# Designs tried in a protein design run: peptides against a protein of PDB entry 6FRK. Part 163

Target 1, 411 residues: chain A of PDB entry 6FRK
Amino acid sequence: NEEVLNAMLKEVCTALLEADVNIKLVKQLRENVKSAIDLEEMASGLNKRKMIQHAVFKELVKLVDPGVKAWTPTKGKQNVIMFVGLQGSGKTTTCSKLAYYYQRKGWKTCLICADTFRAGAFDQLKQNATKARIPFYGSYTEMDPVIIASEGVEKFKNENFEIIIVDTSGRHKQEDSLFEEMLQVANAIQPDNIVYVMDASIGQACEAQAKAFKDKVDVASVIVTKLDGHAKGGGALSAVAATKSPIIFIGTGEHIDDFEPFKTQPFISKLLGMGDIEGLIDKVNELKLDDNEALIEKLKHGQFTLRDMYEQFQNIMKMGPFSQILGMIPGFGTDFMSKGNEQESMARLKKLMTIMDSMNDQELDSTDGAKVFSKQPGRIQRVARGSGVSTRDVQELLTQYTKFAQMVKKM

## One batch from the design tools (peptide; made by RFdiffusion4, then SolubleMPNN)

Design b2_p19_4_s4 (from b2_p19_4, 11 letters changed)
Fold by OpenDDE base, seed 2:
Structure b2_p19_4_s4 (fold): chain B 411 residues (1-411), chain A 19 residues (1-19)
Amino acid sequence: as target 1 above (411 residues)
Amino acid sequence: DLENLAKIIKEFLNLFAEQ
């Protein structure tokens, strides 16, 4: 029993290390899980795998919980939120995403660009803010970030803004001069919350980076960016452990809408490769897939047409980045689609749809579409010519359809 | 129903991944 436990814990620890979870946290988790597992209960014939997974899940929940209540803005008050983080962390984009999130919730929101170090920082913020219709402040001439931040905060306080977001200078490296500038800005504007923005794709560097910021600046909240299927998310645990501050939001892509409140349970489920069934459900419901009741009934009866497959491709394309969808499905690892594979997969889907656009209603609505084409091979040549593809590409589509229709008949 | 949809999406996505 202990050997089986140790083998399974080794597998979980390997997966967590591969997920960029810090080695110290993985070691601590392993020790805590071993202490929480009753070996006698494991002997009673309970599903050992489920028991270990549940113990690991509980200990990961504790690692993501800093034991500190997240700061929340007060409605009808002025709330100053200062952003800090390295250059390339997604800080400036995240400022716009957070402002847009609160604006959509009916908060009077604004953005201040106090990044005087990076050429074009204000133009970038202005472009993002203008696209989102968010009021903004900054200067092309003032070089002191303290002056810009103070003037911008005063302006928007006087205009009764509820959410005042201040973007600060990032650097490529941890430099004492950057931290002194951040402290001077923080002292001048007296922010209600300081948000550290971290890139999840930096892997094992997350701990050292997050610690360096927390040791110099009073970080009270964390936002993790680039959780768009490439980042394994393990760096987020390192950020919480180092900052002792809650993750409040995550960035899930490059679009302004690719931003959500942090949910511990779905995040850990994804990190363990258990998927996010709840998030998949929510995403499916957002798509108004209620119109798919007719499809679900057809699938229950083992009926599946080429049109039904086309409609599913349209639904998948509407769900957004294919990597995010895969990351929601149980047993698809977070790494299943690299960005290269995502664009290629979407291009494949679009190619298949273009082939199907050249099919007629008799071909699309047949309960045995492959048999319609096999009985009359001239249809394959017509569809191939109509879609500008080879007869082989049409045969490959029909082969995929046949495999899927066979799976539907087995459901 | 949604578990079945997730399973269908999974099998659908597996068909794209096995290529």
Scores: peptide ipSAE 0.021, ipTM 0.489, DockQ to the pose 0.151
Fold by OpenDDE base, seed 3:
Structure b2_p19_4_s4 (fold): chain B 411 residues (1-411), chain A 19 residues (1-19)
Amino acid sequence: as target 1 above (411 residues)
Amino acid sequence: DLENLAKIIKEFLNLFAEQ
C-alpha cells in the first residue's frame, strides 16, 4: 500500500512540476498529502486514486489562499490602483482589461499612463482606452513618471472618478532603477491597491520574479496573464507564496474581454486536468446566448439538426481560443492541443461551417439531415461544388453529424 | 441542462480530437 501511494504521489508530483508548480511547493504538498491520507481507509477498498486526488486538491487550495482577503474597491470613493510588472508580462493590456471590467459594471473608471521609458507607451494606452471608451491621462513631453502619475491622479480625483488605474514603466529584467521609480510613484500617489502582473508562461521563474517585486514594493494583489497559452498556471501558486497576496483576476487571451475574476476551485481543477465545467458554464452564460434555451429544449426532445450543429460551432468560436474551451473539459489536458493543433482545429471548424453555408434550409432544418442527403445523393455533389470541397468532405461532415444526433437522442 | 450542454461539447470535441 505504501509503495502504491508513493508511486501515485510520484506521478502527481511529476504532473505538478510539468504544470510549472515550484519544486519546494510540490515537496511540501507531497508531505502534507502523505500526512492527510489514512492508510487504513486506503486498505478498505476505497478508490485510492480519488482519495489522493482529493487530498492533493485540498492542499493546492491552501497554497492559493494567502490568508489575506482580497482588496475590493469602495463604491462612491476614489480608488487608486497602481500596476507593476515587467515588460511583456501583459501589464498595459491588463490595465485596459481591468478598466473595461469596472466600466462594464457601472464604475466611473479612468487610465493613467506613467510609462515614460517605453517609446509609444502613451499612444498604445490611448489607442486601447479610446477603443474601450475609457478616459485617459498621460504626457508626450513630461518624462518624470511621478509628475504624470500625481497630476493624473489629482485630475481624476477632482473629476470624482471611482476607479483610477495607473500603469507604470516595465523593464525586460529586474533593475534597481525600475524599483526606485515604482517606489517614488507609489509614495506620491498613495495607491489603495498595488497590483503585480505576472506572465504565467515564465514557468519556474515565477517565484523569483514575484519575490523580487514583493521585496521592493507593497504588492497587495496579483493578476496572472497568458493562461490562454501552454502555461498550466502552476506559476500562480509561486506568485501567491512569494507575494503573500491573493490572485484577483486572470488574463485568458489578447482580447479586452479575455479577463475574469480569479476562482480558486475552477483554477485548481483545471491545473489537475480535472477540467473546469463551472467556468465553461459561466462562459456559456456570459455569452448571453438567448438561443441556448431553444437549443436546450430541442436537446431535451432528442432533436438535433445541421443548423443546431452550425450554431454550436458559432458558439464555440465565440467562447474564445479553442484550447481554453478544451482545457475546461475533464480529460482534455491543456497539452492535448499544441498551438498548431488549435489553428488546425479552428480551420477544420471553419471548413465544416463553409460546407454548411452551401446547404439549404431543408437540409439544415431536417431532424435527420443525413437521411435527406442519403435519399438524394445529388445534394452531396451540389454542396461539395458550392463549398469548393470534395464529396468525401461532405460525407465526413454528415457522418460526424449522425454521431452527434445519435448522442443527443441518448441524452 | 448546462451539464448536458457541457457533455455534448465534450463529446463534440472528443470526436474532433480522435481524427
Scores: peptide ipSAE 0.024, ipTM 0.528, DockQ to the pose 0.103
Fold by OpenDDE base, seed 1:
Structure b2_p19_4_s4 (fold): chain B 411 residues (1-411), chain A 19 residues (1-19)
Amino acid sequence: as target 1 above (411 residues)
Amino acid sequence: DLENLAKIIKEFLNLFAEQ
């Protein structure tokens, strides 16, 4: 039993290290899991794998929970949120994403660019803010970030803004001058929350970076960026451990909408390759797929048409990045779709839809669409010509449809 | 019902990813 436990824990520890979880946290987790597992209960014929997986899951949840309640803005008050983080962390983009998130929820939100160090920082913020219709402040002539931040905060307080986001200078390295500037800005504007933005793709460097920020500024919240296909999220555990501050949001791509509130259970489930069924359900709800009661009824009756398949492709295309949807499915690890594979998969779906756009209603609405085409091969040639594809491409689509329709008949 | 739809979408996505 102990040998089996040690072997399984070795596999889990390897997977967590490959997920960029800090080696100290992996060691601590291994000890905590060993202490939480009763070896006598493992002897009683319980599924040893499920027991270890549950113990690992519980200990990872504890590592993501700093035991501190996340700061939340107060409605009808002026909430000043200061952003800190290295250059290239996605800080400026994340300021815009957070501003847009609160604006969509009916908060009066604005952005301040206090990054005077990076040439074009204000132009980038202005471009993002203008595209999202978010009010912004900054200067092309003022070089003191304290002056810009103070003037911008005062202006937007006087205009009764509820969410005032201040973007600060980022540097490539931890420099004392950067931390002094951040402290001067924080002292001048007296922020209600300081958000540290961390790039998840830096892997094992996450702990040292997060610690250096927490040791210099009063970080109260963490946002983790670049959780799109390359970063397995293990660096997030290091950020929480180092900052003792909750993760409040995650950035999951380059679009302004690729931003979500952090949920502990779904995140740990994804990190373990268990998927995120809850997040998939939430995305399905956001799409108002309640209109699919008719589809669910058809599927319960074993009915599935080419039109029903087309509608499902449209729904998948509306759910956002295909990599993000696949990462919600148990058994599809975060590595399953590189950014290149996502574009290829979306192009493949679009190609299949273009083939179906050349089908007629009799072909689309048939409960045996493949048989309609097999009985009249001239239909395949018509559809191929209409969509600009080969007859082979149409046959491949019909083969995929047949596999789907057979699965639906077995449900 | 939404859980069933999520299961169906899951099975669809599984079939696309296995190819």
Scores: peptide ipSAE 0.022, ipTM 0.494, DockQ to the pose 0.119
Fold by OpenDDE base, seed 5:
Structure b2_p19_4_s4 (fold): chain B 411 residues (1-411), chain A 19 residues (1-19)
Amino acid sequence: as target 1 above (411 residues)
Amino acid sequence: DLENLAKIIKEFLNLFAEQ
């Protein structure tokens, strides 16, 4: 029994280290799990694997909970949110994502660019803000971030903005001058919340970076970025441990809407490779896919049309990024879709939908759409001309449909 | 039902990733 426990704990510890969880946290978790498992309860024939998984899950949940309530903005008040973080952490992009999140929730939101160090920082923020229709402030001539931040905060306070987000300079190195500048900005604007933005892809360096920020500025919240990449998010545990601050949001892609409130249970489930079935359920339910029962019933009968495939493409596009959807499915590693593959996959889906938009109802509603096209090759040429694609592209779509329809018949 | 939908989405996404 103890040998089996030690073998399973070794496997879990290896997986956590491969997920960029700090080696000290993994060691502590291993000892906590060993102490939480009653070896006598393990003898009772209960699924030893499930017990260990549950104990590991509970200890990981504790590592993500700093025991501090997350700051939340107050409606009808002026809430100043200062962002801090290294260059390349995704800080500037995350400012825009957070502003857009609050704007979509009906908050009067604005952005301030107090990054005077990076050439084109203000242009980048202005471009992102303009695309999202978010009011912004910054300067091309003022070099003091304290002046820009103070003027911008005063302006937007006077205009009764509820969410005032201040982006600060990010540097490549932990320079004392950067921390002094951040402290001067914080002292001038008196932020209600200081958000540390961390890149999950930094791996084992997450602890040291998060600690260096917490030791210099009063970090109250953490946002973890680049969870769409090869980073399994284990660095997030290190950030919470070092900052003693809750993760409030996660960045899950490159788009402005690739941003979600942090949920502990789904995050730990994903970290363990268990997927996020609950989050997949929630996303499916948010889509009001009342037609899912009808689809599932058709699928149970082995019926699948080109129209049913088109509707599935629409549903997948509404669920958001493919990386997020894949990361919700058990046994899909976070590594399954590289960032480049997601935009390309969405472009491929849109191309396939455009091809199907040139099909007629007889083609779309046929239980054997591929056979309809094979019997009358002139249909392929018509659809290709109508959608502006090659006859090869239409044949590739029909090949994909045929593979999928054969899979449905085996379900 | 939702496990079947997840399987369908999985197999669908696999068909897209293999290209």
Scores: peptide ipSAE 0.022, ipTM 0.496, DockQ to the pose 0.139

Design b2_p19_5_s2 (from b2_p19_5, 11 letters changed)
Fold by OpenDDE base, seed 3:
Structure b2_p19_5_s2 (fold): chain B 411 residues (1-411), chain A 19 residues (1-19)
Amino acid sequence: as target 1 above (411 residues)
Amino acid sequence: SLVEELKLLLNILKELSEL
């Protein structure tokens, strides 16, 4: 029994290391799991694999909990949020995402660009803020980030803003000059929260990076970015351990709405390859499918049109990257789609939609769209010419539609 | 129900991943 436990723990430890979990945390987790498992209960015919998975899950949940309650803004107060992080961490994009999140929740939100190091930083922030209709402050002439941050915070305090987000300069490496600048800005504006933004794709470097920021500035919150890629998110555990600060949000793509509140249980479930069914349900609910009742009623009657298929493809495209959606399904590990396969799959969906854009309402709204085309083959040639594709591509689309319509009839 | 819609979306995603 001990040999079997040690073999299974070796496999789990290997998988956690491949998920970018820090080697020290993996060792500690292995010891804690060994101490929590009763070997006599394992002998009684219990599912050894489920017992180990449950013990590992409990220990990972403890590693994500810093024992500190996350800071939350107070309604009707002026809340100053300072962002810190390296260049390329997604910090500037994350400032805009957080501002947009609070604006959509009915908070009076603004952005300040205190990045004087990058010549295009203020223009980038201004473009993002203008697209989201978020008020912004910055300078083209002032080179001191302390002056810009102080003036911007004072301006927006006087205008009774509730959420005041300050973006700071990043560097490509940990530099003493960066940390001195961050400390000077923090001392001048007296932020209610300091948010460290970390790129999940840096793997084992997460611990050292997160520690270097926490040792210089009073980081109180973490945001993890680029969890849409090949990053399994194990570096997030290292950030929590090093900063002793909770993860408050995650970045899940390049769009301004690819941003969600951090949930411990779904995140650990995904990290273990158990999927995230709850997050998938939340994403489906966020789509606010106004016609969801009409679609559900059609599905109950075994009705499925080419238009219904087109709407489902639009919904899939709105849920975010295809790799993320698949990674939320149990048994579809994050490795199931290489980055190349995701772009190819999205290009295939767009191609199928472009073919359907050349169909007429009679073809789209028919309960037997494939039969409409089979009865009048000239329709296939019209659609092929209209969409710039082969007649074979249109026949392949109709074959896929027929498979989906048959699945709906079996529901 | 939301579960039926989710099953449909998952089946569409599965078929698209096998293409």
Scores: peptide ipSAE 0.039, ipTM 0.690, DockQ to the pose 0.063
Fold by OpenDDE base, seed 2:
Structure b2_p19_5_s2 (fold): chain B 411 residues (1-411), chain A 19 residues (1-19)
Amino acid sequence: as target 1 above (411 residues)
Amino acid sequence: SLVEELKLLLNILKELSEL
């Protein structure tokens, strides 16, 4: 029994190290799991694998929980949120994502660019803010980030903004001058929350980086970026362990909408390669697919039209990156879709939709769309000409439709 | 059900990934 436990723990420890979990945390987790597993209960014929997986899952959940409640903004108050982090962490992009998140929830939100070190930082923030219709402040001439931050915070306080986000300068390395600047800004604006932004892809460096920020600045929240399939996010555990601060949000891509509230259970499930069925259900619910009672009823009867397929393609396009969706399914590795394959798959999906845009209602609403086209081959030629594709492309679409319709009949 | 919708979406995604 102990040999089996040690072998399985070795496999789990290897997988956690491959997921960028810090080696010290992996060692501690291994010891905690060994102490939590009753070897006598393992003798009773319980699935030893499930028991070890559950113990590992439970200990990972504890590592993500700092035991501190996350700060939340107060409605109708002026909430100042200061962002800190290294250059390339995605800090500036994350400021815009957070601002957009609160704006979409009906908060009066604004952005301040106090990054005077990076040339074009204000232009980048202005571009992102303008695209999202978020009010912004910054300077092209002021070089003191304390002045810019103070003036911007005062301006937006006087205008009764509820969420005031301050982006600060990043550096390529931990520098005392950066920490002094951050402290001066923090002292001047008196932020209600300090958010540390961390890149998940830096692996084993996450602990040392997060600790260096926490030792100098009173970090109260963490945002983890670049969780877009390649980084399993093991570095997030290191950030929580070092900062003693909760992860509040994650960045899951480059788009302004590629930003979500952090959920512990889904994150750990994904980290272990168990998928995130709950998060997949939540994403599908956000699409209001429940309003498609008509589709659900058709599916129950094994009915599936070209229009139903088109609507499903629209829904898939709204769910975001295919790599992210597939990475929520148990047994689909996030690496299954290279970034190249995702763009190609989306382009292919759009091409299929463009072909269907040239179909008529009789073709789209037929319970056997392939049969409508097979009976009147002139329809294929019409659709091909209308969509600017070959007759072969239309036949390939109809072949794909027939496969889906057969799957629906087996459901 | 939502589960059936999910299964359909997953099957579509799977087939699209194999194409």
Scores: peptide ipSAE 0.042, ipTM 0.683, DockQ to the pose 0.066
Fold by OpenDDE base, seed 1:
Structure b2_p19_5_s2 (fold): chain B 411 residues (1-411), chain A 19 residues (1-19)
Amino acid sequence: as target 1 above (411 residues)
Amino acid sequence: SLVEELKLLLNILKELSEL
């Protein structure tokens, strides 16, 4: 029994290291799991794999919980949120995402650019803020970030803003001059919350970076970015361990909407490759798919039309990045789609929808759409001409539809 | 692939139907 436990724990430890979990945390987790598993209960013929998975899941949940309640803004008050982090962490983009999140929730939100070190920082923030219709402050001429931050915070306090986000300079390395600048800004504006932004793609370097920020600045919250690509999110555990601060949000892509509140259970499920069914349900419910019940009822009866397929392609396009949706399904690893493959898949869906836009109601609403086209080949030529595609492209669409309709009949 | 995308959607719909 101990040999089987040690073998399974070795596999789990390898998978966690491949997920960028810090080696010290993996060792601690292994010891905690060994102490939590009753070896006598493992002898009773219970599924040893499920027991170890549950123990690992429970210990990972504890590693993500710093035991500190996350800061939340107070409605009708002026809440100053200061952002800190390295250059290239996605800090400036994350400021805009957080501002947009609160604006969509009905908060009076603004942005301040106190990054005087990076050429074009203010232009980038201004462009993002203007596109999102978020009020902003900054300077092209003032070089002191303390002056810019103080003036911007005072201005937006006087205008009764509720959420005041301050973006600071990011540098490439842990430079003492950067930490002094951050301390001077923090002392001048007296922020209600300091948010550390961390790039998940730096892997094992997450611990050392997060620790260096916490040792110099009173970090109270963490945001983890770049969870859309090759980063499996294990660096998030390192950030919590080093900062002793909760993860409040995650950045899941390049779009302003690719930003979500951190949920512990879904995140650990995804990290373990168990999927995030709960988050998938939440995303589907947010789409207000009022017709989902009618579709589910048709699917239960083995009915699937070209129109039903079109509506499903629309729903998929509304759910956001395919990589995120796939990563929520059990057995679809995070590595399943590169960013290039996602844009190609979305372009392919749009092409298929454009072909279907040239179909008539008789073709779209037929329970055997492929048979309608096979009986009258002139329909394929009409649709091909109407959509500006080859007859082969229409035949490929019908072949895909037939595969889908056969899957529905087997459900 | 488009087949994987719809297998995804069907799995989503199946899970939604079991809740």
Scores: peptide ipSAE 0.028, ipTM 0.621, DockQ to the pose 0.026
Fold by OpenDDE base, seed 5:
Structure b2_p19_5_s2 (fold): chain B 411 residues (1-411), chain A 19 residues (1-19)
Amino acid sequence: as target 1 above (411 residues)
Amino acid sequence: SLVEELKLLLNILKELSEL
């Protein structure tokens, strides 16, 4: 019994260390789980494996819960949100993502660029804000971030903005001058919330960085970025432990929509490699796929058309990044898709859809679309010309369709 | 069922990831 416990705890500890969880937290978790099981084994004849898994899960829930209620903006008030973080953490991108998130929820949202240190910081923010149709403020001539932040906050307060997001300078090094500048900005604008943005890909350095920010500025919230890549997110536990502040959002890609509220259960499930079946079901339900009774009936009959494939490609594109979707499936590690493979897969999917946009209804709605094209090769040439692709590209699409149609017949 | 549609989506995603 103790050997089985120690073996399972060793596997979990190894997986957590491979997920960039701080070695001190992993040791503490192991001790806490051992103590919890020794107390509960006295009470129940339950399957020891399930009990160990539940104890591990429960201790991980405690590691992501700082015991502090997350700050939330007040509707109809002016809420000033200051962003802090290192250069390359995704801070500026995250400001735009958060602004867009609140704008989509019907908040009057704006952005202020108080990054005077990085050349082109304001141009980058302006470009992101303009694409998202978010009002912005900044200066090309003012070098004092305190002046820019104060003027921008005053302007947007006078215009009755509800969410005022201030992006600050990020530096590559923990320089005292950066922390002094952040304190001066914070003192001038009196933010309702200070958000620390952390890159999950920095692994074991997450604790030291998060602590350095918390020791200098009153961090009240954490946002973790780059959870779409090879970063298994274990550094997020270190950030919570160091800042004693809740994770409020996660960045799950490079797109402005690749941003979601932090959920403890899905995050821990993903961290343990159990996947996020619940979040996958939620994403599928958001697509209103339940309204496609006609597709479900066709699938039950082993029927699959090129149109049905096109609709599935549209659904996949709506679900967000492929890496995120695959990372929700049990047994697909977060590392299953490199960032390069994801952009290439999305570009390939869009190319396949563009080829299908040049097909006619007879081709799209045929129960054997590949046979329609094989019987009349002139159709391949027409579609290739219409979509600006080679006849080989159309044949590759038909080969993919045939594979999917065969999979549906085996379902 | 939602499960069958999920299975199809997952199989499509898997094949697209192997490309």
Scores: peptide ipSAE 0.044, ipTM 0.693, DockQ to the pose 0.067

